# Ledger of designs, part 124: peptides against a protein of PDB entry 3J47

Target 1, 121 residues: chain A of PDB entry 3J47
Amino acid sequence: IRLTNQLKSLKGLQSKLKDVVEYLDKVINKELPINHTILGKLQDVFNLLPNLGTPDDDEIDVENHDRINISNNLQKALTVKTNDELMVIYISNLVRSIIAFDDLIENKIQNKKIQEQRVKD
Target 2, 26 residues: chain B of PDB entry 3J47
Amino acid sequence: NAQYHLLVKQGDGLLTKLQKYGAAVR

## One batch from the design tools (peptide; made by RFdiffusion4, then SolubleMPNN)

Design b2_p27_8_s2 (from b2_p27_8, 18 letters changed)
Fold by OpenDDE base, seed 3:
Structure b2_p27_8_s2 (fold): chain B 121 residues (1-121), chain C 26 residues (1-26), chain A 27 residues (1-27)
Amino acid sequence: as target 1 above (121 residues)
Amino acid sequence: as target 2 above (26 residues)
Amino acid sequence: SILEQFEKLLKEQLEALKKLLEEFLKS
């Protein structure tokens, strides 16, 4: 019973992570805006993930060991993929911010040149 | 992985420079 | 001016970041 509940919880987490990945893909494709609440929940999941890899000292039935290993490997793979996607989104937002600041700087430079020309006239 | 870490490092460096510039323009 | 130099550096770093992103997407 306890092991079944843990497996069910892990499967639920995996499904949620998959949903987050799909959401991140949509955000990367500019189909949806970034949802801060989803990102916060994802961060919370990542902070809890290191604890999910600790073998509970509970007698893991040998038959479930292979399934647990497959689940852990899949979860690790999904975590890496999700992390990569989040990083791509972060970098993309950073680049957009930099471009916006560059445009602002250029506009300020132009305005300064216009003011200097007005003073010389 | 190495390219990814390099990209993150460059992004962080750019953010830091942007912050310094923002402070200097104030 | 310092502003113009900073703008130039930002543009250069942005282009480098874009290149790295493209390389990552191709991998």
Scores: peptide ipSAE 0.243, ipTM 0.821, DockQ to the pose 0.031; fails the geometry check
Fold by OpenDDE base, seed 5:
Structure b2_p27_8_s2 (fold): chain B 121 residues (1-121), chain C 26 residues (1-26), chain A 27 residues (1-27)
Amino acid sequence: as target 1 above (121 residues)
Amino acid sequence: as target 2 above (26 residues)
Amino acid sequence: SILEQFEKLLKEQLEALKKLLEEFLKS
C-alpha cells in the first residue's frame, strides 16, 4: 500500500515533470504562450492528488489503515511541495528567457537605428 | 498559492506581449 | 517610436514580475 502510493505519487510527479519539460521545449521553440500550459499542468497535479488518496479496496486492520492514511497525507504534502518548487524553477527559467528575448528585441531596434543613420549620412 | 498563480498569470501576459512585440520588430 | 514605448512598457512589467517573484521566494 505505502509503496504503491509512493510509486503512484512518483509516477504523477514524473508525468508532471515530463509535461513541464515538454512545455519548456515548446517555449524555447516559441510555439506556445506560457500561462495556459502552466495552469493546465497545475490542474493535472491537483487532479492526480485525490487519486493518490484513494484507499486501497483491500480489507486492512483499522490501525494499519490509520498509519497508511498518515503516510499518504505526508506523501501528498511532499508531492505538492516538490511540484511548487519545480514550478518556481520553471518560472525563473521563463523569466530569464523573457529577459533574453527582450534584450534581443532591443538589439534589433538599435541595429535598425544604426542602419537608418547610415542611410542618412 | 494565490500569489504564485498571480505571478504565473502576469508572466504569461508579459510573454504574450513580448511575442507580439518580437513579431512587430521583425 | 511606438515600438520603443512598447519596449519600455515591457521592461517595466518584467521588473514588476521580478519583484513579485522575489517576494514569493522570501515568504
Scores: peptide ipSAE 0.280, ipTM 0.820, DockQ to the pose 0.032; fails the geometry check
Fold by OpenDDE base, seed 4:
Structure b2_p27_8_s2 (fold): chain B 121 residues (1-121), chain C 26 residues (1-26), chain A 27 residues (1-27)
Amino acid sequence: as target 1 above (121 residues)
Amino acid sequence: as target 2 above (26 residues)
Amino acid sequence: SILEQFEKLLKEQLEALKKLLEEFLKS
């Protein structure tokens, strides 16, 4: 039961991570702006991570405990690494989007000033 | 994770302010 | 770590953008 729950949780996390990756790829390709929905999904992943890390020690047979612990630690480490990488990419894209928007506003202000000068002339 | 979450929140806050500014400039 | 360094850089960029935005709002 416990291994099955861990596998289900990992599968759920993997599915969400795939969704995040797909979205990030679309953002990288400038197909979509950064969406708060992705932040929500990432938060959901983070909220699920503690549940993935609590092997209730009580149900695991001692002989498989070391192998299961190593496998779980490796899977957890890989999951954490993947999440961190996705977060880095997300934040980087967020910053880029903010910069681009700031530049757009500046350009609009400049264009308005130019138009106002043309009307005065 | 918590640090990234905090950073994302700060970014979202900045984005919101920028959006408000953009709307005011229009 | 590389991740920590990247996080620091992103924070610095965000703060710089925040300052720029504040300057524009004051104008």
Scores: peptide ipSAE 0.269, ipTM 0.828, DockQ to the pose 0.025
Fold by OpenDDE base, seed 2:
Parts: structure tokens; sequence; C-alpha cells
Structure b2_p27_8_s2 (fold): chain B 121 residues (1-121), chain C 26 residues (1-26), chain A 27 residues (1-27)
């Protein structure tokens, strides 16, 4: 019963992670806006993930070591890939914000020029 | 990684300058 | 004039960031 519930929870987490990756891909492709809540939850998940880089020094039998190492390497690779995707999203949002502010600044400059012209008239 | 961190740092710097400008124009 | 100069600097920095982003995406 406990193991089955843990497996179900893990499968649920995997499904949610897949949904998030699909969402991130859509955001990278500019198909959907970034959901800050999803990004925050993902960051929390990554912060809660045990450091996959601590080799447990436990003498676990050499034969299971290859499968565990492959799984850990895959998890690490997936984590790196996800981090890179999140970074791209962050930079994209930053650039969009800067562009929006630049437009606001230009609008303010134009409004000031219009006001100065009205005072001269 | 290093190139990314540089990009983020430059972007943050630009954002900070923009925020300061927005505050000064008020 | 000061506002216009600041806007110009921001635009130049934005373009530099865009170029760096493009280079990163190509690598």
Amino acid sequence: as target 1 above (121 residues)
Amino acid sequence: as target 2 above (26 residues)
Amino acid sequence: SILEQFEKLLKEQLEALKKLLEEFLKS
C-alpha cells in the first residue's frame, strides 16, 4: 500500500513535470504567456530536489550501480535542460520588460515635446 | 553557463537603469 | 536632451543584449 501510493505520487509528479515542460516550450515559442505561479512552483521543486551530485558513498553492489548512475545522469541532464529553458524564459521576459519600458520612455519624451511646443505657441 | 550569467547580469543592469530613469521622470 | 540621451543608451544596451541572446541560442 505505501509503495503503491509513493509510485502513484511519483507518476503524478512526472506527469505534472511533463505538462510544465510542454508549457515552457509553448512559452519559448511565444505561443503562451509565462505563468509566474508555475515557474515559482518549478523553482521550488528544483530547490527541494536532493542534490543528485552527492555520490552516496554507500557500497551499493556494482551491478545496480550502472542503472542508478544512468538514472542519476539522466535526471541531472533533465535538470540542466530544464534550467536552461527557464533561463531562456527569464531572459525573454526581461527583454520584453525592457522593450515595454523603452516604449513608455519614448511616449513620455513625445508627450514632453508636445507640451513644450504648446507652451511655445 | 558563463555566457548566460553575463547576459542575465547585463539585463539586470539595464532593468535597474530603466527603473531609475522611470523614477526620475516622475 | 538628457532624456533622449538616456533613451539612446538604453536602446543600444537592449540591442547588445539581443545580440548576445542570439549568439547564445546559436551555440
Scores: peptide ipSAE 0.259, ipTM 0.827, DockQ to the pose 0.028

Design b2_p27_8_s3 (from b2_p27_8, 18 letters changed)
Fold by OpenDDE base, seed 4:
Structure b2_p27_8_s3 (fold): chain B 121 residues (1-121), chain C 26 residues (1-26), chain A 27 residues (1-27)
Amino acid sequence: as target 1 above (121 residues)
Amino acid sequence: as target 2 above (26 residues)
Amino acid sequence: SILEQFEKKLKEQQEALKKLLEEFLKL
């Protein structure tokens, strides 16, 4: 019963993670805006993942060990993939912010030049 | 990994340029 | 880990950008 519930919860988490990945891909492609709430929840999940990975319960039966290893590897792979996607989104946002700031700086320089010209006239 | 490092390097380059422009506006 | 190193660099970049924005707003 507990193992089945854990597997069900894990499948549910995997499904939600997949949905988040699909959402993130749409955000990367500028098809949808970034949802900060989803991002925050994903960060919370990642912060909890190290606590889920403590293999201290050595009592899991050998037949489950291969499935658990595959599931852990799959979860790790999904985690890595999600981290990579979040990273790409973050870098993209950073680059956009830098570009916007560059434009703002240029606008300020232009405004200063216009003001200096007005003082000379 | 390699693509990631490239993106980080590009970001650092842009940030450096931004810093130079910010200093020039002072 | 490589992920941790990335997160660190990312945070440093964000902070640097934030400082630049703050300086720009003070001008």
Scores: peptide ipSAE 0.330, ipTM 0.848, DockQ to the pose 0.044; fails the geometry check
Fold by OpenDDE base, seed 1:
Structure b2_p27_8_s3 (fold): chain B 121 residues (1-121), chain C 26 residues (1-26), chain A 27 residues (1-27)
Amino acid sequence: as target 1 above (121 residues)
Amino acid sequence: as target 2 above (26 residues)
Amino acid sequence: SILEQFEKKLKEQQEALKKLLEEFLKL
């Protein structure tokens, strides 16, 4: 039961990572806005991951130790992959914020010019 | 790792440009 | 760790962007 739940959680994480990658691709292509809720849920999952890997102090056979190490390595690899995806999202958001700010600056300059012209007339 | 550092550097460059624009509007 | 260094840099960039936005809103 416990191992099955761990495997299910891992598969769920993998599926979510795939969804995040697909979402990132859509965001990069400007097809969809960033869903902050997905990012928040992903962060919550990562914060819970350290708690999922603690085996109770029950006598773990050497075979289970190797499987746990492989599972931990896979989980670590998935964590790294997700961190990379989150990084891409962050950079994309940063770039969008910069562009939006540039547009706001330009709009402000234009509005100032219009106001200066109205005062001269 | 190197690609990541490049992306971060590009982000810093954009942020610096944004700061210059913000200062020019003042 | 490399991850921690990245998180630190990310936080610094976010704070810098936030300051710029705050300055813009004051104008």
Scores: peptide ipSAE 0.316, ipTM 0.844, DockQ to the pose 0.044; fails the geometry check
Fold by OpenDDE base, seed 5:
Structure b2_p27_8_s3 (fold): chain B 121 residues (1-121), chain C 26 residues (1-26), chain A 27 residues (1-27)
Amino acid sequence: as target 1 above (121 residues)
Amino acid sequence: as target 2 above (26 residues)
Amino acid sequence: SILEQFEKKLKEQQEALKKLLEEFLKL
């Protein structure tokens, strides 16, 4: 029962991760804004993953141990992949913030020039 | 790793440019 | 870990950006 639930949870995670990748690709292509709620839910899922991979010391038959190790390696690989995706999202947001700040600087320069012209007239 | 480091370097470059603009507006 | 180092650099960049924004808002 526990292994079946872990496998089902892992399949669900894999499906969600695929959806996140597709979403991230759309965000990278500027087709969609970054959804912080999706990111938060993804982080919550990954924070729950380590709790699924602690083998309680119950006598696990050798066949179950190999399946658990494969599952843990897959979970670790998925965690790394998601971390890379989160990083791409973060950098994309950082770049957007920098662009917005550059626009604010330009607006301030323009406003200063307009004020200097009004004082000379 | 390499793509990530490149992206971080680009971010640092943009931050440096932003700092220069901020100093020029002062 | 590499991840922890990345999170640290990311935090430093965010703080630097925040400081720039705060300085800009004071002008």
Scores: peptide ipSAE 0.319, ipTM 0.841, DockQ to the pose 0.041; fails the geometry check
Fold by OpenDDE base, seed 3:
Structure b2_p27_8_s3 (fold): chain B 121 residues (1-121), chain C 26 residues (1-26), chain A 27 residues (1-27)
Amino acid sequence: as target 1 above (121 residues)
Amino acid sequence: as target 2 above (26 residues)
Amino acid sequence: SILEQFEKKLKEQQEALKKLLEEFLKL
């Protein structure tokens, strides 16, 4: 029962990661806005993931060691991939914010020049 | 990894440029 | 861990961006 639930949770995580990748691609392409709720839930999942990879040490039958190692390696690989994707989104948002600030600064300079010209006239 | 570090470095460079520009507008 | 170092850098960049936004909104 526990192993089946872990496999189901891992498959669920993989499906969610795929959905996130697809969502991120749409956000990068400016087709959809960033869903902060999805990102927050993903962050919560990732903060819990290190704890999900520690089986409580009390009932490790020796025959499951290879399956546990494969599961942990897959989980680690999925975690790294998702972190890389979240990072790309973060950098994209940072770049967008920088561009918006550059435009605002340019607008402020233009307004200041217009005011200085009006004072000289 | 390397591409990611490059993107982070580019973001930091843009932030630095924006800070300099904001200081020049003051 | 590599993940923890990454989360820390990301948080620092977010706070830097937030401060820049706040300074701009005050001008």
Scores: peptide ipSAE 0.359, ipTM 0.852, DockQ to the pose 0.048; fails the geometry check

Design b2_p27_8_s4 (from b2_p27_8, 17 letters changed)
Fold by OpenDDE base, seed 1:
Structure b2_p27_8_s4 (fold): chain B 121 residues (1-121), chain C 26 residues (1-26), chain A 27 residues (1-27)
Amino acid sequence: as target 1 above (121 residues)
Amino acid sequence: as target 2 above (26 residues)
Amino acid sequence: SILDDFLKLLKELLDAQKKLLDDFLAS
């Protein structure tokens, strides 16, 4: 029962990872916009992944060491890419906020000028 | 990383100046 | 890279906004 539940959970995780890969491929191909919620969840997953970079001293077969290094490099590359995308989004939102605030200030100045003209009148 | 932090810091500085100006216009 | 180009464009936009803000504070 416990092993069967672990296998079922692992299969569920594998299916979700496949869905994420398919989504990322669609985003790379510009078929879908970047979903911030999905990127945030991916970052959370990467942060929860144990640092695969501590080779515990045990006799890890040379083939497993190369696979672990490839997996770590891929994880680092994915983390960097995700961070870069989030940075671009953050800066874009910051710029949009600045533009919106500038427009708000201009509108307020115009309204104040109109009120001052009405009081003179 | 350093260029990003610099850009974020410049953006935050600009936002702070904009907020100060918005408060002065009120 | 596309990311570097985008960052450059964002920097140019921020510089332009900073200039507008400086001009406004000077008036």
Scores: peptide ipSAE 0.227, ipTM 0.808, DockQ to the pose 0.020; fails the geometry check
Fold by OpenDDE base, seed 2:
Structure b2_p27_8_s4 (fold): chain B 121 residues (1-121), chain C 26 residues (1-26), chain A 27 residues (1-27)
Amino acid sequence: as target 1 above (121 residues)
Amino acid sequence: as target 2 above (26 residues)
Amino acid sequence: SILDDFLKLLKELLDAQKKLLDDFLAS
């Protein structure tokens, strides 16, 4: 019973992971815009993944070591890439906020000048 | 990473200056 | 003068961000 439930849960996880991969492929192909919420959740998932690169070398078959290293390197590369993309987006949003605030300040200055002119008239 | 942190720090500095300017205009 | 300084700094930040984005797209 427990093993069957674990297998079912693993299959469910595999299906969800496939959906995420398909989504990412569509984003890479520019078919869909980057969804920051999905990207953030994906980063959280990667952060929760055990560092597969800690060589507790003792009991894992030598043949799986190369596959694990490749998987770890890929996960690390994907994490770094995702982090860089989020950083670019963060900075871009910061700049947009600064521009919007600058425009607001300019508008306020102009309104103040108009009020001062009305008082002089 | 270091270049990004530098850019973030610059952005934060600009935001702070903008806030000071906004307060001075009020 | 303060507004001009702010606009200059904003432009510098924007240029730096654009460069980073271009480098990312080129990779």
Scores: peptide ipSAE 0.247, ipTM 0.822, DockQ to the pose 0.031; fails the geometry check
Fold by OpenDDE base, seed 4:
Structure b2_p27_8_s4 (fold): chain B 121 residues (1-121), chain C 26 residues (1-26), chain A 27 residues (1-27)
Amino acid sequence: as target 1 above (121 residues)
Amino acid sequence: as target 2 above (26 residues)
Amino acid sequence: SILDDFLKLLKELLDAQKKLLDDFLAS
């Protein structure tokens, strides 16, 4: 049961990582805009990584261990960077939404003033 | 993290005020 | 008055975002 759950989690992570890499390649090539859903999935991966990173010290050859560590460090660094970028984008979208609501409120106030003037005339 | 949470909280507060104002204007 | 308060809060939020961005670029 525990091993099966770990394998399922690893397969899920692998699939998500593959999707993220494919998307990031498309973004780097300016073929697609940044997708917030993919960035959210990357954050989920980051939150799962500390729990997955108990190295079972089984005798995997030293050469593979260094490549895996470099890959994990790079993935961690990329995940942190992506999280910060997502934060900036989220805040920017929040500000844009607030500005749009402010404009809507101002338009409603103006319409109300116009109606009040029409009733007085 | 703390600065981010503070900024998000401020944004949520502003959004809530906008919602209240929008409801009062309706 | 409520609109003025909203504009003030919006400005504060924008300033905080700018600071966060500057800190990120400096790190």
Scores: peptide ipSAE 0.242, ipTM 0.821, DockQ to the pose 0.032; fails the geometry check
Fold by OpenDDE base, seed 3:
Structure b2_p27_8_s4 (fold): chain B 121 residues (1-121), chain C 26 residues (1-26), chain A 27 residues (1-27)
Amino acid sequence: as target 1 above (121 residues)
Amino acid sequence: as target 2 above (26 residues)
Amino acid sequence: SILDDFLKLLKELLDAQKKLLDDFLAS
């Protein structure tokens, strides 16, 4: 039962990661804004992931050990992929901030030109 | 990891250049 | 020139992000 729940949780995480990737693609394409709620839930999952990888139950039979190792490897792989996705989100936000700053600079330049023209008039 | 670090470094470089541009416009 | 460099770097960053996303979706 516990192992089945862990597998179900992992599948759920995988599905959510796929959704995040799809969302990130839409964000990169400027089709959708960042959903902070999804990000928060993803972060919560990540904070829980290290705790899911420690079977402190030393009593699990040798046959379960191989399944646990496979599950842990899959979890590790999913964790790496999710970290990469979070990084993509972070960089996307950084890029947006940079663009906004560039627009601000351009607006300032334009305002300065307008002021210079007013002084000449 | 290496690709990520490269991407982060590129982003930081861009930020630095943007800051320099902002200072030059002042 | 600085603005052009910034735009270029921004584009490169966006392309890199898109590639990472595409690679993830393909896996």
Scores: peptide ipSAE 0.275, ipTM 0.827, DockQ to the pose 0.043; fails the geometry check

## One batch from the design tools (peptide; made by RFdiffusion4, then SolubleMPNN)

Design b2_p28_1_s1 (from b2_p28_1, 22 letters changed)
Fold by OpenDDE base, seed 4:
Structure b2_p28_1_s1 (fold): chain B 121 residues (1-121), chain C 26 residues (1-26), chain A 28 residues (1-28)
Amino acid sequence: as target 1 above (121 residues)
Amino acid sequence: as target 2 above (26 residues)
Amino acid sequence: DLKQRDLLLEQVQRGLQQLQDLTADLQA
């Protein structure tokens, strides 16, 4: 029962991660803004993942060992994938911040030019 | 990790340049 | 100096493009 629930939770997480990746792709393509709520949920999942990876040693029947190894590998792979997604989100936010700052600087320059022209007139 | 750190470093460098530019525009 | 500002702006734009490229590479 516990392993099945863990597997189900992992599948749910995987589905959610897929949704996040799709969202990130849209953000990178400038189709959508970054959703901070999704980011927060991903961070929460990431913080919980280390706690999900401790198999209670006591009830692992030998037949489940191969499934456990596969599950652990899947969990590790999902963790890596989540980390990569978070990095992409971070970088995307950084890029957006830089663009916004650049636009702000350009606007200030233009405003200054307009003011200088008004003083000369 | 190394690629990420490199990317972050490049971003920080760009941000620093932007800050200098912003200060010069003031 | 307006020329210095324009040069700095160009440098920022180039840096931004590099970050965008790196972001795209990370997504691939």
Scores: peptide ipSAE 0.310, ipTM 0.848, DockQ to the pose 0.031; fails the geometry check
Fold by OpenDDE base, seed 1:
Structure b2_p28_1_s1 (fold): chain B 121 residues (1-121), chain C 26 residues (1-26), chain A 28 residues (1-28)
Amino acid sequence: as target 1 above (121 residues)
Amino acid sequence: as target 2 above (26 residues)
Amino acid sequence: DLKQRDLLLEQVQRGLQQLQDLTADLQA
């Protein structure tokens, strides 16, 4: 049961990560702003990942050590992947901010040029 | 991790350049 | 002054392009 739930959660996470990647691609292409809802969902998934590997203290059975190690490794790998995704989101936001500021600066320069021309006329 | 740090560094560098540009436009 | 600003704008645009390329590389 627990392993099946982990697999289901992993599949769900994978699907959500795919959606996030698709969204990030749209953000990179300047088609859409960062969706805070997607980010929040990704964070929620990330916060749930550590909980997938909490050994219930009650089954001390030695055979679970390999499964726990695999689960821990998987959780670590997923943590890294999620971190990478969050980083991509952060960078995308940074890029968008930079573009917006660049446009603002350009507009300001143009306005100044127009004002200088008006003063000369 | 290293690639990410590099990307962050480049982003920060770009941000700094943008800030300098903004200051020069003022 | 305007020429220097235009040069700086161009540098920012180049930096932005590099950042976009790096972002694409991280997504790949």
Scores: peptide ipSAE 0.324, ipTM 0.850, DockQ to the pose 0.031; fails the geometry check
Fold by OpenDDE base, seed 2:
Structure b2_p28_1_s1 (fold): chain B 121 residues (1-121), chain C 26 residues (1-26), chain A 28 residues (1-28)
Amino acid sequence: as target 1 above (121 residues)
Amino acid sequence: as target 2 above (26 residues)
Amino acid sequence: DLKQRDLLLEQVQRGLQQLQDLTADLQA
């Protein structure tokens, strides 16, 4: 029962992670804006993942230990990959925001210059 | 991780500069 | 006043370019 629930939870997490990756790809492709709620939840999951990796040193049979270690290594690798992707998306959004602000500032400066010229005329 | 944090810090710094610029343009 | 704004704008543009380069480096 507990193992089945853990497997279900892991499958659910994997599915959610896949959805996040798909969402991130869409954001990278400028198809959708970043959902901050999804990003925040994903960050929370990543912050919780390191705490899942304390193998209780109890005598788990060497064969199960190897499978668990391989699974943990794969999970760590997937976590790192996802973190890197999220990072790239975060930076991309930050850059887009900066560009948008820069354009707004430039537009405002131009408008002020036009107004100042009109007052001088 | 360190490179990422550095990049984020640089981005935040740039954002802060943009905010200051926007305030100066007001 | 206008010169200071232009200088600040240039600094922002340089910062943006650096961020773009760093982003490209992370994607590579």
Scores: peptide ipSAE 0.305, ipTM 0.849, DockQ to the pose 0.033
Fold by OpenDDE base, seed 5:
Structure b2_p28_1_s1 (fold): chain B 121 residues (1-121), chain C 26 residues (1-26), chain A 28 residues (1-28)
Amino acid sequence: as target 1 above (121 residues)
Amino acid sequence: as target 2 above (26 residues)
Amino acid sequence: DLKQRDLLLEQVQRGLQQLQDLTADLQA
């Protein structure tokens, strides 16, 4: 029962992770706006992942030590990769915001120039 | 981590400059 | 006033380009 639930949860997580990657790719490609709620939940999941992978110290038989080290290294590598991806998305959004603000400022300057020319005429 | 923090700091600096520019244009 | 605004705009554009380059470096 517990293993089946863990496998189901893992499959669900894998499916969600795939959906997240697909969503992130769409956001990177500027096809969809960022959903902050989804990003927040993803961050929470990733912050909990280190806790989900900590086997209770007590019952680890010697044969599983290599698998646990591999799992921990994989989990760390996945966490780092995810953090890097989220960072890239954050920076991309920041850049987009800056571009939009720059365009707004330029439009405002142009409008002021047009108004000043009209007053002189 | 250090490269990330540097990038974020540069972005924040640019945002601040942009805000100052926006305020000066108003 | 207009010259100062133009200078500030140029600084923002340069900063934006630097951020884009840094973003590209992180993706690579």
Scores: peptide ipSAE 0.300, ipTM 0.845, DockQ to the pose 0.032; fails the geometry check

